Peptides against a protein of PDB entry 6O8C. Designs and how they scored, part 187

Target 1, 262 residues: chain A of PDB entry 6O8C
Amino acid sequence: VGLRYEKISLPKIHPRYDLDGDASMAKAVTGVVCYACRTASTLLLYQELMRKGVRWLVELVKDDYNETVHKKTEVVITLDFCIRNIEKTVKVYEKLMKVNLEAAELGEISDIHTKLLRLSSSQGTIESSLQDISSRLSPGGLLADTWAHQEGTHPRDRNVEKLQVLLNCITEIYYQFKKDKAERRLAYNEEQIHKFDKQKLYYHATKAMSHFSEECVRKYEAFKDKSEEWMRKMLHLRKQLLSLTNQCFDIEEEVSKYQDYT

## One batch from the design tools (peptide; made by RFdiffusion4, then SolubleMPNN)

Design b2_p26_7_s3 (from b2_p26_7, 16 letters changed)
Fold by OpenDDE base, seed 3:
Structure b2_p26_7_s3 (fold): chain B 262 residues (1-262), chain A 26 residues (1-26)
Amino acid sequence: as target 1 above (262 residues)
Amino acid sequence: MEKLKEKLKKLQEEIDEQIAELQKLT
C-alpha cells in the first residue's frame, strides 16, 4: 500500500494570545519538524546506499559482459579452426574421387561442413547482441548510471543541516514559551516579544516543512522510481548475457562432436 | 544483492513508519 504522502500540514496556529495554548502549539510544531529532520536524514541514507548498490551492480554487469565476450571469442577461434580443417579434408576427397568412388565419405564430410557453417552464421547474431549490450552500458547509453549522481538528494545539498537550523530556532522559541507559560502573566513588552516570536515560529516551521516536502520528499520519490526502473532493466540485461553465454556453450558442445574429423 | 535488498527494505520500513508518525502529529 503506497502510503500517499498526504501533505504534512502544520498544526493550525491560532492568532489569539494564549500562553498555555502557544506553549502547547510550539511543542507540537517542534515535534513535527523534528520528525521531518529525522525522515530527511533517513531518505538521504537510503539514496546513498542505493548509489553504492548501483555502482556495484554496474561493475558486476561489466564483468559478466567481459566474460561473455571472452567465451564468444574462444568459440569463434575453435569453430574457425574446425571449419578450415574440414575444408582441407573436403579438398583431399574431391581429388581422390577422380581416381576412386569414395562418394559416401565425401557426402558425410560435406554435411559436417554445412552444419559448421550454420553454426558460424549464428556468431554474427551473438556479436550484434553483445554490441547492443555494450552500447547500452556505455557512457551516455540507456543504462548509464549518470542519473544516480543527478537525481535525488545529496549530502552536499545540506538539506538535513538546513532543517536542523530551523528546528533549533523553533526549539528556542518553544523553550521561551514554556518559561512564559510558567510566568502566567507577561508585562506589555514581554507580551509583544511573545507575539513576535510566535510569528517567527510559524515562519520557520512553514519554511522547514516546505523545504522538506519540495527538496527532500519529492526528489527522493523521483530517485526511487528511477532507481527501481533502472534496476529492473539491469537485471534483465544480466539474464540476456547469461543467455548469450549459454548459446556459446551450446555451439562449443556441437563443434566438439566434429573435432574427430579434423 | 540480497544484503542490499534487505538493508533497503529495512530503511523503507523505517521511512514509512516515520511518515506515518508525522501524519498522526499533523
Scores: peptide ipSAE 0.034, ipTM 0.663, DockQ to the pose 0.040
Fold by OpenDDE base, seed 5:
Structure b2_p26_7_s3 (fold): chain B 262 residues (1-262), chain A 26 residues (1-26)
Amino acid sequence: as target 1 above (262 residues)
Amino acid sequence: MEKLKEKLKKLQEEIDEQIAELQKLT
């Protein structure tokens, strides 16, 4: 059960001037935004790693495709050769049959010829499947990896750095509030500065959490969803390629049984 | 492939942990 990212809210900021409460609040806000920075970094790392994995998997599947095409081609050549040889043999036996010698053997060879032609017809289905796979893997195809570059967050967005700047501002205010708390009572001017800094803290915190939610988490979730869907489709495609390869081996094995007659 | 899957799994666990910790603080 994927933990649905619930909307992370900032702790409630009380408007009342309270040195102890304000220091505690500032500490909590600093903690929250610090974790947001770390999480944003981790989310970015995940996406970058996934992008590398996507590129790697695309190349792997292309290699699998090429191997399957190669095997199919080999089997087609072998099958065509076998068919041609059997056809020659059939012609020889047809000539001999005019002399009443080998009717039973001709029947067996004719049956083999029919079986080989059936195997040849199955190659058309394999070819069609390979063409479909090729189209899906092609640029602009259904399995193109363009989404991996478009979706999610990127290092160039500088989201972690932006959050870190806000965290630094918040942390500075927190340390001041810790000092203010230690004074127990502030003069009027210092009290007014404290109140102003509290407003700044709120502004920075709100900006940080909004940025984190909208520009980091939301985009990450969209990337994750697309990546999971794409990965599932790619894995299915690999299984399909393996199946086609196995079909080629099966045909090759069947053809090998008749090579002794060719 | 297996190494990548393991790394991604570990990283996802870390993300989930970080999100959970963040939620406790808010």
Scores: peptide ipSAE 0.033, ipTM 0.654, DockQ to the pose 0.043
Fold by OpenDDE base, seed 1:
Structure b2_p26_7_s3 (fold): chain B 262 residues (1-262), chain A 26 residues (1-26)
Amino acid sequence: as target 1 above (262 residues)
Amino acid sequence: MEKLKEKLKKLQEEIDEQIAELQKLT
């Protein structure tokens, strides 16, 4: 359930001078901006944690890839060895057949040779698939993690600190409005200051919430969406690697059946 | 991987709670 941040609005600031109302409003605004600061911190933490996870997963998938390549190489060596041995055997039996001996056995060995050649052909498909995976994992590939550094918010942006500064200004005005409320009536000069401070409060609050929405929430959502998409693709890639590994095992098992003839 | 997913899930829940709280204040 993607909670839409779209509905976080500041309380309506009533234009009328009212010491009780202004104090209550200022309290509410302070609360909202305070929570925005906390949320911004949490959003940042999420992104930083995800970035660590992304880096870890990239390395893990690279390891999986290398393991698959190694297994493929092993199978190729084994298969090539088996093919060479069968070919030697075929040549021997062909010579014997010229003297009308061992015709039935030659047929069997020839069939095995044909099967091994088919298995060898399948290695080309595995190789092509591995190359595709390698290209996707390469720098600039479709599964590059460059987005993790470009998208979202970073500690260097100092969004939390910026919001905190605005919160401090708002809080100061709130405390003044609390004092003003306690006075019940202000002198003319103090009343004018109160009115100006109310405008400042509005300005700071608006700035804080705009910053929160545009620089924290929006960027977080974009980061989250990209991270989820990328993660799904990476998991799929791991499954593909596993499939290729299993294909190598299947070939190895099949070759093992013919080792008695080699 | 599962540990990371769990941590991220918990953090997302926290975010959602914070958003809900903000919405109550506005």
Scores: peptide ipSAE 0.036, ipTM 0.662, DockQ to the pose 0.041
Fold by OpenDDE base, seed 4:
Structure b2_p26_7_s3 (fold): chain B 262 residues (1-262), chain A 26 residues (1-26)
Amino acid sequence: as target 1 above (262 residues)
Amino acid sequence: MEKLKEKLKKLQEEIDEQIAELQKLT
């Protein structure tokens, strides 16, 4: 579930000199850029938390893989032992049949042998699947988590701090415009300063919103999309591992039925 | 990005020029 943010836009800045309008506009701009700062911080936090989650999930899946490999190995050993024993039994019965012993028992043992060989054949499929999973989890594999460190925004980018600097500049201008509004009329020089500050405010605001959009939002969205895709793949992989483990248990259970004949 | 940076740079230059003109008048 991705973090929702509200799409924000700068208010229209009128070129006309209007102390009331300019103060109101500056207030609105301050609010928008303030929201951008907060949003950028929240987006960063979300990504950092997701990175922790990714690392955790990688370790979890590695553990699941190792457990599955262990179980598979155990089953293979057991199955091979059972097959060897049944083959010895078959050979003994074949010799005994030459001495007029009951053919019915040999038939049953041979059927068991055939079933065990089928189970053994299924192990090849499990092994192939485990190898595929291993390759996907390997460094540089399709499920590598390198994207989590490369994509999105990072604390080292100092995006929030950069936005905060711009917000501070804008806020100072807003407070000045609030004072200017209270004066109702400015002297010529003060009026010119006000006009220049209005241009500065526009510049800072535009810079802030561009930075927010390009360096925060866009990168966050890219991170989010990649994280969702990767997460789906990892969850699928985990389910696959569970399925393979269950197949091993099923084989073990079937082999146990024939252990009395070995 | 480059176009925006260029526009912002031009705007900053314009602001700086206007400030300089104001300083000459004061």
Scores: peptide ipSAE 0.012, ipTM 0.395, DockQ to the pose 0.008

Design b2_p26_7_s4 (from b2_p26_7, 13 letters changed)
Fold by OpenDDE base, seed 4:
Structure b2_p26_7_s4 (fold): chain B 262 residues (1-262), chain A 26 residues (1-26)
Amino acid sequence: as target 1 above (262 residues)
Amino acid sequence: MEELKKKLEELQKKIDEQIERLQELT
């Protein structure tokens, strides 16, 4: 269930001049923006951890791929050796058949040869599948991890720092409003400054929450969605590799049955 | 893998809690 990040609305700012109300409002706004800063930090941490996980999984799948390739190569060598030996045996029996000896045995060996050649042809399919997997994992492939470096938020974006600057401005105004409240009544000039600061507070708060929503939350959600999709695809790929490995073992087992004829 | 998954789940829970709290404050 995707957390519908409802637009985090700032507390309603009353336009009326009220020292007590303005101080209370400023305190509330400070709290909200402070919490947004903390949340932004947590969102960033999650993404950085996920990026580490992505890199780890890529390496794991590459290892699985290399193991599969190694096993395939081993099977090919064994199969080729077996084929060569059977071919030698066939030639010997063909010579013996010219002397009217053992036609039945030649038929059996020929059948084995045909089966081995069929197994050899299946290796081509495995190779093609491995090449497809390699292409998908390659730079620019469908399963490349480049998205992890492009999507979401990064420390270099300095979103938390930007929010902190705005928070500092808001906090300064809040402390002034706390002082103004303590004075109970302001002179005309001080009242005008207070009104201007209230507008500045609203401006900074709005800017902070917009930045949080658009640059932190939205990008995080996009990153999360892409990460989940990519993860599912990678897990599926890993299952494909396992299937190919098992096919290699099956071929090896079949070849072992014919080793006594070589 | 399981440890990473657990850490991510914990962070996700924390994020969800933070977002919920932020919504309550606004």
Scores: peptide ipSAE 0.087, ipTM 0.759, DockQ to the pose 0.041
Fold by OpenDDE base, seed 3:
Structure b2_p26_7_s4 (fold): chain B 262 residues (1-262), chain A 26 residues (1-26)
Amino acid sequence: as target 1 above (262 residues)
Amino acid sequence: MEELKKKLEELQKKIDEQIERLQELT
């Protein structure tokens, strides 16, 4: 159930000059913007931790890839050696058949040779799969982590600091409104200043909440969605690498059965 | 991985609580 970010609406501006009401409104607005600042900090922290996790997972998958490539290389060397030995044996038996020796042994060795060649053909498929995985993990590939540096919010954007500046302006006006309330009645000039400051407070509050919604929340949601998709793809890739490794072990086991004939 | 997952889940819970509270305040 996706939390529908309902538009955080600021309290409605009451147009009437009321020192008690204006102080109460200013307090409420200060509280809301303060909470938005804290939330923005938490959203940023989440993204920074996720970026660290992404970098860690990339290195882990690269290690898994290198291990799979290493195992594949070992199996190829062993298989090629076994094939060469069987081919030498076949040539010897072919020469012996010219002298009326038993055709049955040559048939068995020929069958082993055919099986080994089939195993060798499967190595080409494993190689192609590894190349595909390598291309996907490479810089500019489909599973590159470049999105983690481009999407979302970053400390360099200074969103929290920008919100804090606006919060400071709002807080200053709130404290003045608290003083104005204590005076119970203002002179004409002070009343005009109060009315002007009320407009400034709403301007700063609106700017803060718009910035929070558009530059913090929206970008965070986009980052979160991309991170979840990327994570699923990376986990699937790890399973593919494990499958390829297991195929290499299976081939190695089959080759070991024929090494006694070589 | 499990530690990171746990930390992220805790942060997500905190974010959700903060958003809910922010909605209540407005």
Scores: peptide ipSAE 0.075, ipTM 0.752, DockQ to the pose 0.040
Fold by OpenDDE base, seed 1:
Structure b2_p26_7_s4 (fold): chain B 262 residues (1-262), chain A 26 residues (1-26)
Amino acid sequence: as target 1 above (262 residues)
Amino acid sequence: MEELKKKLEELQKKIDEQIERLQELT
């Protein structure tokens, strides 16, 4: 369930000059932007951790692939050896049969040969599946991890730092508004400065929240969605590799039954 | 893998809580 970030709305800034209200508003705004900074940091941390996990999983799956390929190769060698031996035996028995000897044994060996050839044909399917997996894991493949570097937020974006700068500006105005509140009444010039600072606070706050929403939250959500999709595909791929490995074991077991005839 | 998953789930929970709190503040 994607948390629909409802548009984080800043507290309504009342246009009226009110020293008490303005101080309270400034405090609230400071709190919100401060929390946004902390949230942005957490969002970044999540993404960085996920990127590490992605890299790790890629290596793990590559290892699984290599193991599967190795097992397949082993089975192919064993199977080919067995086939060659059976073929030699078949030829010997065929010669004997021409001399009216041992026709019954030739039938059995011929059946074994046929079964082994069928097993050999199944290796082609395993090979094609491995090639497909390899293509998907390739740098340009469907399971490439390039998205992890492109999507989301990165430390280099300095989003937290940018937000912190804005927060500092807002906080400074807030502290001034606390002082203004304590004075109860401001001189005309000070009042004008207060009004100007209120506008400035609003501007900084709006900029901060827009930046947070657009550059932090939205990008995080996009990253999260892509990561979840990619992760599911990678896990499925691992299951496919396991299945292929098991098929190799099944073939090996079947071949072992006929080794006594070779 | 399981440890990573657990850490990510914990972070996600924290994020969700932070978002909820932020929504309450706004």
Scores: peptide ipSAE 0.097, ipTM 0.766, DockQ to the pose 0.042
Fold by OpenDDE base, seed 5:
Structure b2_p26_7_s4 (fold): chain B 262 residues (1-262), chain A 26 residues (1-26)
Amino acid sequence: as target 1 above (262 residues)
Amino acid sequence: MEELKKKLEELQKKIDEQIERLQELT
């Protein structure tokens, strides 16, 4: 169940001048933005780890592909060798039949030849499947990992640092409001400064939460969704490779039964 | 792979907890 990020809203900032209320509000806002900064850091860490995982999985699947191709090649060579030997044997027996020798064995060898040819035909399907997989893994293919570099947030974006700067500004205002609260009453000039600082706090807080939502959360969600989709496709592809490998082993085993006739 | 999966699951849990806490604070 994808937790729909409900729009994280800032606490309501009351326009009324109230030293106690303003200090409490500033404390709450500081807490929220601080937490957003920590969350942004965690979101970034997740994405960076996932990018490492993506690179690792790509290499793993490439290795699996190469192993499957190698096994397929081995089986093709063995199968072709067996077919050629059986064909030679068939020709020998056909010559012997002209002299009324060993007609019963020719039928069995011919059947083996037919079976081997069927196995050989199945190699074309395996080859086509491997080509499809190769195309998907190729640069620009459907399973290319280019999205991992394009989607989401990156350290170079400096989102955490930007949020930290805003948090610092907010925190300074909070500490001033805590002092103002302790004074209980401010002189006119100090009151005006307090009101201006309250506006600045609101501005910084709004900017921080907008940045967090638009540049951190939204991009993270897009990255996460794309990564999950890509991961499912890659796992499916690995399963396909395993299936193809098993088919090669099955063919090899079947061919081994006929090696005594060669 | 299992180690990476475990780390990602742990991070996802942490993210979810952080988001929940952030929602409570707002």
Scores: peptide ipSAE 0.083, ipTM 0.756, DockQ to the pose 0.043

Design b2_p26_8_s1 (from b2_p26_8, 15 letters changed)
Fold by OpenDDE base, seed 1:
Structure b2_p26_8_s1 (fold): chain B 262 residues (1-262), chain A 26 residues (1-26)
Amino acid sequence: as target 1 above (262 residues)
Amino acid sequence: DAEKKRKERQEKIDKLLEELEKLAGR
């Protein structure tokens, strides 16, 4: 299950000057932005983990592909050799038939030859399928990992750090508001400072929440969606590749049954 | 040896796919 996080929102900021209310509000804002910082960090870590896993998966699948190609090549060589030998045998028996000998044996060998030719024809289909898989795994292909580098958030974006800076500013104001609350009444100048700080707090909080929403959450969701899509395609490709591998082994096994005639 | 390596790779792929699917919310 993908990372789940709770939807967060800023508390309502009342315009009225109220030392108790402002302290409580500032505390709540601090908590929300703190959660945003932690969430942003978690979302980033998730994406980085996914990117690493995707890269590793692509490499493993490429290795599997290369091995399948190699196996296919071996099967082709073996099959071609078997066909050539059977063809020689057929020619010999055909000559013997002209002398009215071994008609039953010729029929059996001819049937084997026909079967081998059919197996040889199937190699073309396997080759085409492997080429398709190669194209999909290649740069610019549908299963290229370019999306992993383009989508989502990255450490270089410094989203957590940016949010942390804003959190620090908010926290500082919160502590001041806590002190102001303890004073119960402020002098005129201190009251004016409190009002200005409240505006600053609002500004920082809004900036933090917008950054979190637009640069962290939204990009994460986009990354998640792309990841899911890519995973579905990769699973399908994996199944196709396994099928092709099995076909190569099946052909090899079938050819081995006829080696006694070669 | 080749068959063993193939099997091991298949198992690694399967395991990794499962892990990534879980991470992706499947």
Scores: peptide ipSAE 0.442, ipTM 0.915, DockQ to the pose 0.738; fails the geometry check
Fold by OpenDDE base, seed 4:
Formats: C-alpha cells, structure tokens, sequence
Structure b2_p26_8_s1 (fold): chain B 262 residues (1-262), chain A 26 residues (1-26)
C-alpha cells in the first residue's frame, strides 16, 4: 500500500475585517500548512528509503547474476567434457559393432549422446538470456537506478525547510490573531497591522500550498509512477534470473547421471 | 557454503522486494 495523503486546500479567506473570523481562518491555515510540512517530510523519507532499497536490490541482483554466470560456465565445461568422452566411446563401439560386438550398448550410449547434445543446445539460449539481463543491469540499461536519483524530491531541495519557514510565519500571525481576538477591539494602528498581517498570511499560505503541490506532491507522484514501472521490470528480471539459475542446476544434475558412462 | 549463501541472498532479495513493493504503492 502506497503512502496515502489527503488532498488539502486552503480555507476561504474573507476580505472583511473580523477578529473572530480571522483567528479561525488563521488557525485553519496553520493546520493545513502544518499538514503539508509533515506530509512533505514523510514523502521525502519514503523516497529516500526507496532509493536505498533500490540500490541494495540492484546490488543483490547483480551478485545473483554473477553467480549464475559462474554456474553456467561450470556446467558448460562439464557438459563439453562429458560430450567429448561419450563421443570417444561411441567411436569405439562403432568399431566394435563392425566386428559384431556389443550392439546393445552402442544404442544406449548413442541415446545419451543425443541427450547431452540437446542440453548443450540449451546453453546458447541461457547465454543469450544472461546477456540480455546483463545489458539491462548495466549502466544506461532499462533497470539502472538512475531514475531514483533524478525523480522525486531530495533532501538537497530543502522543500521541508522552505515549508517550515512559511509555517513559522503563518503560525506567528495566527498567534497574533488569537491575541487580537481576545482584545475584542483593536486601536486604529493595530487594526491596520492586523489587516497587513492578514495579507501576509494569505501570501505565505498560497506560497506554501503552491510549493507543496508543485515541488512535493507532483514530484513524489512522478517518483512513485517510475518506481512502480521499475519494480515491475525488476520483478520480471528476478524471475527470469531464477529460472536460468534453476536451468543450470537441472542441467548439471542431468549430466551427473551420465558421468558413469564417460 | 555456496548454496547457503545463495539461499540467503534469495531470501534477502525476496524480503527487499516485498518492502519496496509496499513503498511503491502496490
């Protein structure tokens, strides 16, 4: 389940001077921007965790790939050796057959030879698949983790800090409006300050919401989309690599059955 | 020893994939 966040919007700001209404509005704005800050922080954290996980996953899969390549190489060597030995045996028995000796044994060995050749033929497909996996995991490949560093929000963007600064300004105004409300009536100069602060509040709030939406949420969603796509591809690669590994082991096991004939 | 290491790596990959899927919103 992905990170869930609620869609937030600023409350309506009335132009009318109203100490009670302005305090209530300021409280609501503070709450909304506070939520934006927390959400931005959470979104950033999860992206950073995802980036770390992606890097680790790529490393582990590369290790698995290298081991599979090594195993395949061993199997190829063993298989080739077995084939060569069987071929020598076949030649010997063919000569013996010409002098009317051991016809039944030749048939069995020939069948083994045919099976080994089939196994050898499958190695080409395995090799091709491994090469494909290598290309995808290589720098610039489709499964490179470059997207994780490019997409989304990063600590260096300082989005949370920027939002926090705006929140601090908004919070200060809210607390002042709470005090203003308690006074019930302001002197002319204080009333003018209140009106100016209300404009500042609106400015900061709008800036915060814009920043949150455009620089935090939108980029996070883009990161999420890329992450989902990448994960699907990686899961497929993982399954493919597991299959190839199993094929190598299966071939090794099958070859071992014929080693007594070599 | 090699087989044990392989198994452990597979388990790590499986666990990590599960965690990343959760983070990715699957």
Amino acid sequence: as target 1 above (262 residues)
Amino acid sequence: DAEKKRKERQEKIDKLLEELEKLAGR
Scores: peptide ipSAE 0.444, ipTM 0.916, DockQ to the pose 0.768; fails the geometry check
Fold by OpenDDE base, seed 2:
Structure b2_p26_8_s1 (fold): chain B 262 residues (1-262), chain A 26 residues (1-26)
Amino acid sequence: as target 1 above (262 residues)
Amino acid sequence: DAEKKRKERQEKIDKLLEELEKLAGR
C-alpha cells in the first residue's frame, strides 16, 4: 500500500445562471483542485524519498558485494596454498612408503587432499554467482537504479506548480462568484462576465483534473509498481550475497582444520 | 575491525529496507 490518496472528481457544473449555485460550485471545485495540488506534492515527495533510499541501498549492497569478493579471494589464496603444501607432503610420503611402510598416514593426507580439491571446485560456483550479482548491479543491469530516474514524476516536471497556477485561476473566479452572490443581482455586462468566467472555471478545472490524473497519479502508480518489483529483486540479491559470504567463511574454517598438515 | 564494519553495514541495510518497505506500503 503506497501513499493513500482519495479518488477525487469534479462536481457537476450546471449551465444555468445561478449566483448562489455558481458560488457553491466554484467553492467545491476550488476544494477539489486544492486537494489535487496537495496530493501531487505528497506523491512527488514520496518518490524523491524513495529515489534517495534506492540509491543508498544500491551503494550499501555494492559495498557488501566488494567485501564478499575480497573474502572469496582470500579464501582462494589460502586454499591454493594449502593444496600445494599437501601435494608436497604427499610426494614425500610416497617416497617414504617404499622404505618405512607409512601407508596409514599417506591415506589420511590423500583424503584431505581430495577434500580440498572439492572445496576448490566450489569456488567456481561462487565466482559465477558473484559475477551474476555484479552484472545485475552494474549500470544497465536489472537491479540498477536507472528506473528510479526514469519512472514517476520529478520536480523538473513542475506538476505541482502547473496545478497551482490553475488553482489560482479557479480561486480568483471563486472569490468573484462569492462577491457576485453578495450583490444578489448583476447588471447585464457583469452577468455576461460571470457567464464567461464560469466557462473559464470549467476549462481550468478540467485541465487540472486531467493533468492530475494523467501526469501525477498514473506516473506515480507506475513508479510504485516498479519500486515494489525492484525491492523484491534486491531483497533476493541480498540474501544471495549473505549466503555466498557465509559459504566463504565456512570454507575458510574448514581449511583451517587442515593447516596442521601443511 | 572488519567484522564490526560488516555488522554495521548489515544493520544499515536492514534499517533502510524496513524504511523503504514502509514507504512502499508493505
Scores: peptide ipSAE 0.439, ipTM 0.914, DockQ to the pose 0.692; fails the geometry check
Fold by OpenDDE base, seed 5:
Parts: structure tokens; C-alpha cells; sequence
Structure b2_p26_8_s1 (fold): chain B 262 residues (1-262), chain A 26 residues (1-26)
């Protein structure tokens, strides 16, 4: 799971002066650092898209939560009203029973009352679950999106740009080495320049790979791991919230069956 | 109207989750 990329490493850089070997080495280094630039860009894009998506998802889930809380409140009000009305009815029928009237109806109404009280008891569990969800979604909660802003790489880090600068330097040296190879033999001064450029190439390449590994890949992997964990937890929370919503609707429907007695 | 809005929100969540999963699968 997550964006897949290939592990890259620099080719061996030989200290010996060799025009053919140096050109080949420089070509390989250019390829590796070019791949690093493209990969860093892709990893950054992925993270930015994920951050936007995560934020949007949190907002949608919060909306769903608020609606569920509202529905729960509505159901509680309706249920309490129904219970009060049934209790009044029970009292009336109990009085009638004393004069040997409507005994069968009293039994039925009492059963309804018992059922309503059970439904009322379930509201406490729903409330507790909603409170738990609220705490998890709240600032500082386990499902807050704070991690998305803290972890990973950001455009402000300018990692792609930094790598591109190094790639440009490396590419320039590569093209020079290609020309040097075509000359087959260099004069003493040109040979010394070639040797110095080879040292520069090594420096730029090493810097690029270190930056890529430490500032791009490492941070991306941390972001990926956090995102996977967060998504798993969010999916579970969503399922829980849907279940609570359904419970509220089920209770409302059941209460509606007894409205004729209110 | 309320039910329609709820359904639409759920569809949006589903779509977004699918998109995020696709991103993660690259």
C-alpha cells in the first residue's frame, strides 16, 4: 500500500582518469538523479492530494456526526413524549381496571411502556458513543488531521527545486564528458579540468542522493505510515457513525408505531 | 429533503474514500 518507487543508488565512481568510463559513469549518475527528481515530485504531489482529501473527508464526517446528533436529539424528545403519554394512559386504564373494565388493553399498554423504556435506555449508549466520536474528531483527538500538516514533505521545503539544481549541474558535466570522450585525448589543461569536474560531479551526486533519501523518502515514508493508520481508524469511525445513525432511525420507526396511543 | 441530503453526503464520502484509496494504491 502506498506509492511504490524503486530504490536507487549511485554507480561506483572510479578515481582513475578514463574518458570513456567517466562519460558512462556521468550518464548513469544523471539518470539516477533525474529519477530522484521525478520521484520526489511525484511523492510531493501524492502527499498534497492526500492532505486535501483528508481535510475534506474530516469535514464531511463532521457534518455526518452533527446530523446524527441532531437526529438522536429528535428521537429522544419524541421518545420521552411518547413515554409520558403512555404513562398517563396506563394510569387511566389502571383506574378502569378497578371497576372491571378494559383489563386486556391495560396489559398491552403496559407492554408498550416496557418496550419504550428499553428504547430509552439505549439512548444512553448512543450518547456515549457519539461523545467518543466527538472526542476523536476534536482538536487533539486521535482522528484529527494535525498529522497531515506535520508529517511528510511540503512545497515550502523546495526539495524538487533543490534536486533540480543539482541535476542541472550534473547534466552539464555529463555533456562535457561526452565531448571529452569524443576528443579521445585531452591536452594537459583540459585533462585537469576534467578531473576537477569529476570531483564536482561526485559532490553534487552525493548531495542529491543524501537529500533525496533523508529529506524526501524518509519523510514520505513517515507520512505514508501515518496516513494508513489514520485511514484505517477513520473507516472504522465512519462505520460506527453509520451504525449509530441507523439505530436512531430504527428507534424512531419503532416509536412511530405507538403514536396512536399518545 | 433531509434524507436526500444525507444520501448525497454519504455518496460524497464514498467517492472521496475511493479516490484516496486509489492514490494510496499508486
Amino acid sequence: as target 1 above (262 residues)
Amino acid sequence: DAEKKRKERQEKIDKLLEELEKLAGR
Scores: peptide ipSAE 0.441, ipTM 0.913, DockQ to the pose 0.499; fails the geometry check

